# Peptides against a protein of PDB entry 8OXM, part 150

Target 1, 371 residues: chain A of PDB entry 8OXM
Amino acid sequence: FKAEFRLAGGVNLPKIIDCVGSDGKERRQLVKGRDDLRQDAVMQQVFQMCNTLLQRNTETRKRKLTICTYKVVPLSQRSGVLEWCTGTVPIGEFLVNNEDGAHKRYRPNDFSAFQCQKKMMEVQKKSFEEKYEVFMDVCQNFQPVFRYFCMEKFLDPAIWFEKRLAYTRSVATSSIVGYILGLGDRHVQNILINEQSAELVHIDLGVAFEQGKILPTPETVPFRLTRDIVDGMGITGVEGVFRRCCEKTMEVMRNSQETLLTIVEVLLYDPLFDWTMNPLKALYLQQRPEDETELHPTLNADDQECKRNLSDIDQSFNKVAERVLMRLQEKLKGVEEGTVLSVGGQVNLLIQQAIDPKNLSRLFPGWKAWV

## One batch from the design tools (peptide; made by RFdiffusion4, then SolubleMPNN)

Design b2_p17_5_s4 (from b2_p17_5, 10 letters changed)
Fold by OpenDDE base, seed 1:
Structure b2_p17_5_s4 (fold): chain B 371 residues (1-371), chain A 17 residues (1-17)
Amino acid sequence: as target 1 above (371 residues)
Amino acid sequence: RLEETVAELEELAKSGT
């Protein structure tokens, strides 16, 4: 280990350390000291299995449909080492950095990212109608700019086109697999883009199996398909390549139902894999800047362990696991809201749900659905 | 210029699949 470390951005201030491997190669590693990396490690294994299914199918293999994975070594429930994704940037850093973010550079007369967040936080406790109106005002005055990522990084037009296609395929694959696994909406800092491949890397997989629906502000989208995510696809947006790649990914997932159910069942009942949402995790994921000041650690240890009988905890866990498996089976059968859909019908419904400004306006403002 | 060449490449890619 080198004696020097860098801070990565984010609330937990993860440490980037340089390590020399036994092979004499320097490797950059991210050390998280407050997060459970076991969930990330497990979800990376699931992504590797999904990639194996996608590589076995001729149509998805020809389209090079893959989810980017990274190495995770969990050390404890609160610590682990990530392989740092060298040559990646958070999409949120590229888009909404306060100094040099793409929105500020390309749209200097639009609302600032802070103004957008403030407006949406002011209506957070308001009606869905008021949230929608303010979200539409924010969207009108905060126009998408993510198209400029590929334009800045890839100056050759043929390379630019290939990389935009790689981006679109990566969004499609991660959106459909993310929907099947119930990853829901993803914070813009937890989606990295590779500056060389234009492929996405999803990190911090602490919300899975639709546990985002039980957050204090429930998720309302099947995956992140916000205006900037769509803008990165170019003029066709969600039509053409994105839709076709979603359909081909969904075909492989639906045709692999038995394999996916067996894998997820093993994971849901793994006593080392805590996928359940707890109140502290929910508060952490949807913290308000104002609430950080009042969380003094006066969780007095003296609040009685309500001895909920171990049997009632186990029964509640098993019922949640069974419900997750049932919902996964429905998704893999194309059952949406009690109706069996074709692959094209299911993918169309998911796209429409993900881009609906009514659904986006209802998301937690901290996740920046206008980006 | 870049946007125009981009639009032309997008039309070519629509016709070639």
Scores: peptide ipSAE 0.016, ipTM 0.434, DockQ to the pose 0.016; fails the geometry check
Fold by OpenDDE base, seed 5:
Structure b2_p17_5_s4 (fold): chain B 371 residues (1-371), chain A 17 residues (1-17)
Amino acid sequence: as target 1 above (371 residues)
Amino acid sequence: RLEETVAELEELAKSGT
């Protein structure tokens, strides 16, 4: 390992280290010190299985529909080495970095990212109506710019077009796979874009199986399909390539119901895989910037064993696991709000839910739904 | 060697500095 490291940013201050492999190649690694990388490792295995299903189907294979995966080497319950996705950048860093962000460069007269954040934080405890009005004002004065990512990185028009298609396919595949698995916490720092492939890499997979819905501010969208995410697809937006790739991904997932249920059942009952939302994790994920200074989560697991009978905790866990499996089975049958939908009907409902400004306005301000 | 490298990486991960 080299003696020098860089910070990747974020609350956990993950360290980027350079290492020389036994093959003499330099590789960047991300060292996380506070996250349980076992959750990421397990979810990467599930994504690899989903990719195997997508590669077996001729229609999804021809479209190169894959969810990007990275190598995770857990070192302990609180530390590990991630394969740093060399040549990736967080979409938030590209879009809303303080000095050189694409919004500031291309839209200098719009609200700053800080002004948008402040306006949405001021209404965080207000009514849904007041949140919606302020969100619409923010959106009007903060116009999408993510189309410029591919234009900056890919100067050849033919390469630019193919990379924009690769991006759109990556968003579609990750959105549907993420929805099936109930992946949450899809803020702009948890989604990386590859500067060479234009594909998305989803990181920090600790909110899964719809556990984002039980956060203090519940998640109200099935996946991230915000205005910048849509702008990166080009002039057709969610229509054509994106919708069709979602439908083909959903078709493969629904046709693989037994396999997906069996896999998820094994994971839900694995005692080493802590997928449940706990109050401390919920507070950490939705912590206010003002509160960041004092709550060092010294996870002093003071195991205050509140001796709630081990039987009542186990029965509560089993009832949550059963509900997760039932909801997964419903998704894979196309059951939405008590109605059985076709693949096209289900995908359409999910797109409408994800782009609805009423749903987006209700999200935690740290999720940055206006980006 | 691997255990020593893991321990150094764990210390590096735990050190916020």
Scores: peptide ipSAE 0.000, ipTM 0.386, DockQ to the pose 0.038
Fold by OpenDDE base, seed 3:
Structure b2_p17_5_s4 (fold): chain B 371 residues (1-371), chain A 17 residues (1-17)
Amino acid sequence: as target 1 above (371 residues)
Amino acid sequence: RLEETVAELEELAKSGT
């Protein structure tokens, strides 16, 4: 290890350290001191398995369909080392950074990111109809700009076209794999883009197996396919390359049903892998600025009263695990809303659900569904 | 178990040459 460290941006100020490997290569590491990285580590192993399945299939291999992974070494329940995703930026940082964000640069007369967030927070406790109306007003006055990412980074037209294609393939692969695994909390800070490859890196994998649906504000979309995500694909949007890559990814996942079920079953019953949503985690993920004041975690609340009978907790856990496995089996059979769909039918339904303004308007305002 | 399943998958990845 080098003696020097840098601070990464963000609330937890993670330390970036440089490490020389046994191979003599310098590797940048991110040391997190407050997050449980075990869930991220497990999900990276599942992504590596999905990549192995995608590489075995000729159609997905020819398209270079992969989900980007990073190395995770969990050290404790509160600490771990991540391979720092060098040359990546959060899509939120590119799009909606306060003064230098692409929305402000390319659409200076649109609503600010702050105005959009404020408008959606004002209706957070309102009806779905009122949320939809305000969301449509926000969307009309906040037009997508993510096409400019590839245009800024790749000046050569041939390179630009290849990188836009790589981006579209990365969105498709991660969307379908993420849907199969029930990956939630896909806000604009949990999705990084590689500035060299234009591929996405998904981070903070703490909401999996559709546990986002049991949040105080339920997740209503299968993956992030917001207007900026679509704008990055260029003129064809979700049609052509994106749709075909989703279909080919879904075909491989469905044809690998037994392997995927066996792996997820082992993970769901691993006592070291806490995938269940707890009330404190739910409050943290959907914390309101107004609620920040009173939750000083008084660390001293006596462990006494939560002796709910171990038998009732275990029975409740087993019933949740069984429901997750049944829902995974349904997805891998193409069972949606009690109907068996073809790969094309299932992918079409998921795309329509992900782009529906009614579903997007119902999301927690912190998810920034207008971006 | 997970290590065994990963090892079996890695062996299955090696035997597919």
Scores: peptide ipSAE 0.000, ipTM 0.383, DockQ to the pose 0.017
Fold by OpenDDE base, seed 4:
Structure b2_p17_5_s4 (fold): chain B 371 residues (1-371), chain A 17 residues (1-17)
Amino acid sequence: as target 1 above (371 residues)
Amino acid sequence: RLEETVAELEELAKSGT
């Protein structure tokens, strides 16, 4: 390891370190010191398996449908090393960076990201109707700009077109696999875009198996398909390439039902894999900016062994795992809201749910559903 | 476990061809 480190920024202040391998090659590594990387590591393995399934199918292989993966080595419950995704930027940094974000550059007369967040925070405890009205006002005055990512990075028109297709395919694959695995909505800082490939890299996989639905503000979308995500696809939006790639990905997932169920079953019952949502994790994921001041580090985790009878905990866990498996089986059968759908019908429903401004307006404002 | 299950599934996938 080199003696020098860089800060990557963000709340957890991850450290970028350079490591010289036994092969003499320098490798950048990100050291996280406050996050459990075990879930990330497990989810990367699941993505690799999904990629293997996608590569076996001729239609998905021809389309190069893959989820970008990164190497994760968990070191402890609170620390690990991951491969630094060199040549990637968080989509949130590109879009809504305070200094030079694309919204500010291309839409200087629109609401600021702060104004949008403030407006949505003011209605956070209000009715769904009030949330929807304010969300529509925010959306009207905060127009999507993510189309400019590929235009800035790829000046050659042929390259630009190919990279926009790569982006669209990456969104489609990640959306469908993310839906199957129940990743839900993804915070804009937890989606990286590769500046060379235009493919997405999903990081911080702490919400899986629809555990986002049990958050204090439950998730209402199957995956992130916000206006900027759609704008990056160009003029066709969710139609054409995106829809077809979703359908082809869903076909592979549904045809791999037994394999996916077996894998997820092993994961859900692995005692080393804590996928369950706990109240502290829920608070951390949906913490209000106002509450940042009162987290004195003095939560001594007194091991109040809540002596809930071990039997009742185990029974509650097993019932949650069984419900996750049942819901996964339903998804893989195309069962949505008690109705069996075709692949095209299921994909259409998921797209409609993901782009519905009523669903988006109900999301946690901290996740910026207007971006 | 996951690596073992992946390896077993890769072996099962190799034995089925």
Scores: peptide ipSAE 0.000, ipTM 0.354, DockQ to the pose 0.017

Design b2_p17_6_s1 (from b2_p17_6, 8 letters changed)
Fold by OpenDDE base, seed 4:
Structure b2_p17_6_s1 (fold): chain B 371 residues (1-371), chain A 17 residues (1-17)
Amino acid sequence: as target 1 above (371 residues)
Amino acid sequence: KDPLLEQMGLAIAEMRK
């Protein structure tokens, strides 16, 4: 190990450590100190299987539809070594977290990322109507800029076009696979973009199987398809390439029902794979910046809102696993809200749900649904 | 056995070591 480390961007301040292997090769390693790397490792294996299904199908193979994977070596529940995705940046770092973030550079007269966060935090406990109104004001004064990522990185117009297509395909594949696996909305620091391929890498897979729906502020979108995510696709937005790639990915997932159900069943009943949401994990994922100071160990049990969502969790582990499998089977049959949809109908519903500003306005403000 | 399930079984077994 070299004595020098770099901080990567992200909520958990992962440390990049340069390691010399026994082969004399230098390898960059990401050391996470708070994340369950076992969950990440398992989910990477699931992604590899999804990729194998996508490669077996001619239509998805021709489109090169893949979810990007990385190597994970879990050392403990709270520590491990990740292969650092060399030449990747968190989309949140590019957009908002750098002093030279793209929003500040391209939209200097818009609200700051801090002003947006503050406005949405002020209404966090308010009605859905008030949240929606403030979210629309924030969105009006914080316009998307992620189109500039490919424009900055790829100066040749032909390369730029191909990379924008690669990005769009990557978003489509990861969105549909993420929906099937119930990854939900993804924090902007937990989505990396490869600066060479324009493909996305999803990290910190600690919320899976729709466990984001049982958070204190439940997820309301099937995947992250925020305005900046859409802006990166260019002028076509969610239409054309994105929609077709979602449909082709969903076709493969639905046609692989038995395999996917069996895979997920084995994982849900694996005693070493802690996928269940617990109160401590929920608090950690949705902690307010102000509450970081008051982590005194007095678990005063009186926050009534956490009790309502937790009272339905008094089902045996097996009943939760059965419910996850049942919901996965519904998704793979195209059952949405009790109705059987075609692949095109299901994909359309998911896109509409993901881009709906009413759904986005209800998300946890810490996840920055306006980015 | 589906080769994917076999691959998964191997991967899970490797993570358990």
Scores: peptide ipSAE 0.021, ipTM 0.604, DockQ to the pose 0.022
Fold by OpenDDE base, seed 3:
Structure b2_p17_6_s1 (fold): chain B 371 residues (1-371), chain A 17 residues (1-17)
Amino acid sequence: as target 1 above (371 residues)
Amino acid sequence: KDPLLEQMGLAIAEMRK
């Protein structure tokens, strides 16, 4: 830990701690306030319950379908350390590290990660058509390399095959569970990969219940299924193992509708579980690198005038909570765009939505949809 | 009660302490 910390702007004064890893790399960690850690802790408990449902079902148990969980240890009333997922690396660190990233190592003649980001930032305020054209140019000149993760880590062919299968199962389970819970903000730094198991660990669970759709740049995909995510599955891509694991996970979720609805209802009305999107959180999640300088927290916003009638706030909250529950019920019934789909039909729609370059091109550039 | 709901109730009660 460096002795210096920066305050990120926000009500809970989250501390940005620069941690030097054992690899000598500086990693900026947001030490979230108590409330953000509670959100992560609650979502980890929901994942544990989803895992219990998946272990009870013979088909998902045989496939070893689990969402990886981590312990949220609240160290104090104001600071928790996320138990660092020992032996994990952010997928973004492996793929797009400026010096040693897999894209630079395996595709040295492609666009740099910086060039891709710059091109997409230049069109951020442009039409969807212009964003799509530039995204397709970026994708053509930035080819996927995540297949090399398992090839670098697992030299034995039998182990390599088993680990690629574990990866594919982990992507499938986390994608479907994440979709049901409306998990957003799935950028390449919020997804870790375990270097021993090849399983994914999802961190920073602060965008849930489709609150990513109300961001200034709305989320347009149900989960991260970008070209590198697919490349890690190997030659079969989204077909075969991935699709079947998604279908079996979705089947268990749909068959557990009453339990999942009751759980989410209790969470939505828990006064200690702030899941709602606020303007400051939205600004933080979609902040431009250039705008980092001037957000001096002017502490002087007089607390007085935002006595908006408690009744109107409560009514607005209740209407949002009811809408979240209704949408969760629709997902668990297979209702998509007013149509009832089979498990296979619903999973197919979600896969198509997640891989559609039109949806991917509309995402916030910080999400790095080309990776 | 569903054992999952009991587990959730315990977990929420622990987070409130």
Scores: peptide ipSAE 0.020, ipTM 0.615, DockQ to the pose 0.020
Fold by OpenDDE base, seed 2:
Structure b2_p17_6_s1 (fold): chain B 371 residues (1-371), chain A 17 residues (1-17)
Amino acid sequence: as target 1 above (371 residues)
Amino acid sequence: KDPLLEQMGLAIAEMRK
């Protein structure tokens, strides 16, 4: 490790540390100082297992359907080293960070990212109808630009086409596997894009097993399929390659039901894997930018666990775990809203749910559903 | 045992060290 570090910014001020490997190569490491990286480490193992399932199937192997994984080394309950994916950028940094974001560069007459956020924050406590109207106004005045990522990074037309396909496959695979695992908190800073491969890297995997639905503002989409995510696929959008890759991924997941259920069961009952949502974590994830200054000191998780009777906690935990397993079994059977769907029907429903502006307008403004 | 479950068991055991 070098003695020098850089701050990456954000609430937890993650430290970027440069490491020299035994091969003499310098690698960036992200050290998160307050996040439980054990969740990320466990979920990376689950993703690696999903990749093994996808590689065993001829149709998904032929399509090169994989989730990008990274090495996580937990150092403590609240700290660890992420092997930071060198050559990745948060999609939010490319799209909406600073005056140099792609929206500002390509759509200078649209609303600023700040104006969009402000408008959605003003209606945060309003009706779903008012949220929808303001979201539609924001969307009309904030048009997608993520197509320009591949155009800026890949100047050769043949390379550009291959990278756009790699991106589309990565979105499809991560969307379906993320849905099966109930992965939440897919805001634009938790999704990185590799500047060389155009593949997505999902980070901050602390909201899993649909625990995003129990947030103060519930998550209303199965995965991130916002207008910029779709724009990165090119002119066909969600049709063709994306849909087919989702269907083939879902087919492998459904055909692996027994294996996936057994894996998730082992994880849900692992006493070292805290997947449950707690009120402090919920407050942190949906904190207002204005409230960032005051809440820093008191996130000592240790004090609140001590007072509940162990027996009542265990029974409540077991009921939540059982419900998660039941819902996972339903997903893997294609049971949606009490109806058994085909793979194509289920994937279609999930796509429609993810792109529905009514669902998107209901999300927490920090999720940036207009991006 | 499913080789995937064995891999998961090893991964969990590594995280517990």
Scores: peptide ipSAE 0.023, ipTM 0.624, DockQ to the pose 0.022
Fold by OpenDDE base, seed 1:
Structure b2_p17_6_s1 (fold): chain B 371 residues (1-371), chain A 17 residues (1-17)
Amino acid sequence: as target 1 above (371 residues)
Amino acid sequence: KDPLLEQMGLAIAEMRK
């Protein structure tokens, strides 16, 4: 290991450590602390299985629909080594870095990322109507710029076009599989983009199986499809390639219902896979800058309330697992809001939900739904 | 067995070592 480390962006301040492998190759390793990297490892395996399903289908294989995976070596419940996705950058770093972010570079007269965040934090406890109005004002004064990622990285027009298609396919595949697995909205620092392939890599998979709906500010979108995410697709936005790739991915997922249910069932009942949301994790994911001071470790929460009967904990866990499986089965049948939809109808509903400014305005401001 | 379930079983078994 080199003595030097860099901090990666994000809430957990993961350490990037350069290490020399036994093969003499230098590799960047992300050392995450305080996160359960087992969840990331398990979700990467689920993505590999989804990729196998997508490769078996002729139409999804021809479209090269895949979810980018990374190697995870969990060392403990609180430590592990991620093979750093070499040649990737967080989309949040590219878009809203304070010094050289694309919004500041291309839209210098727009609101700063800080001004946008401040405005949305001021209305966080307000009505949905007030949140919507302020979100629309923020959106008007913070215009999308993610189109410039491919334009900066790929100067040849033919390469640029192919990379924009690769990006669009990657967003489509990850959005639909992410919806099926209940990943919900994704923080902009937890979506990496590969600077060579333009494909997305989703990291920090600590919210799965719709556990984002039980956060203090519940998720309101099936996946992240914010204005910058859409802007990266180019002039057609969510229409054409994105929609068709979503539909073809959803077709494969729905046709693989039995396999996916069996896979998820095994994972939900794996005692080593803690997918459940706990209050500390929920607080951590939606921390306010002001709330850091009041987390005195009340070490003295008496051992007495932990004697909730093991039976009641197990029954509560089983009921949550059953509900997750039922909801997964509904998704794989195309059941939305009690109605059976076609693949096209289901994908259309999900896209509309994901891009709806009313849904986006209700998201946790820390996740920057205006980006 | 479904080859995917076998692959998953192997992968889970590797994470438990």
Scores: peptide ipSAE 0.020, ipTM 0.621, DockQ to the pose 0.021

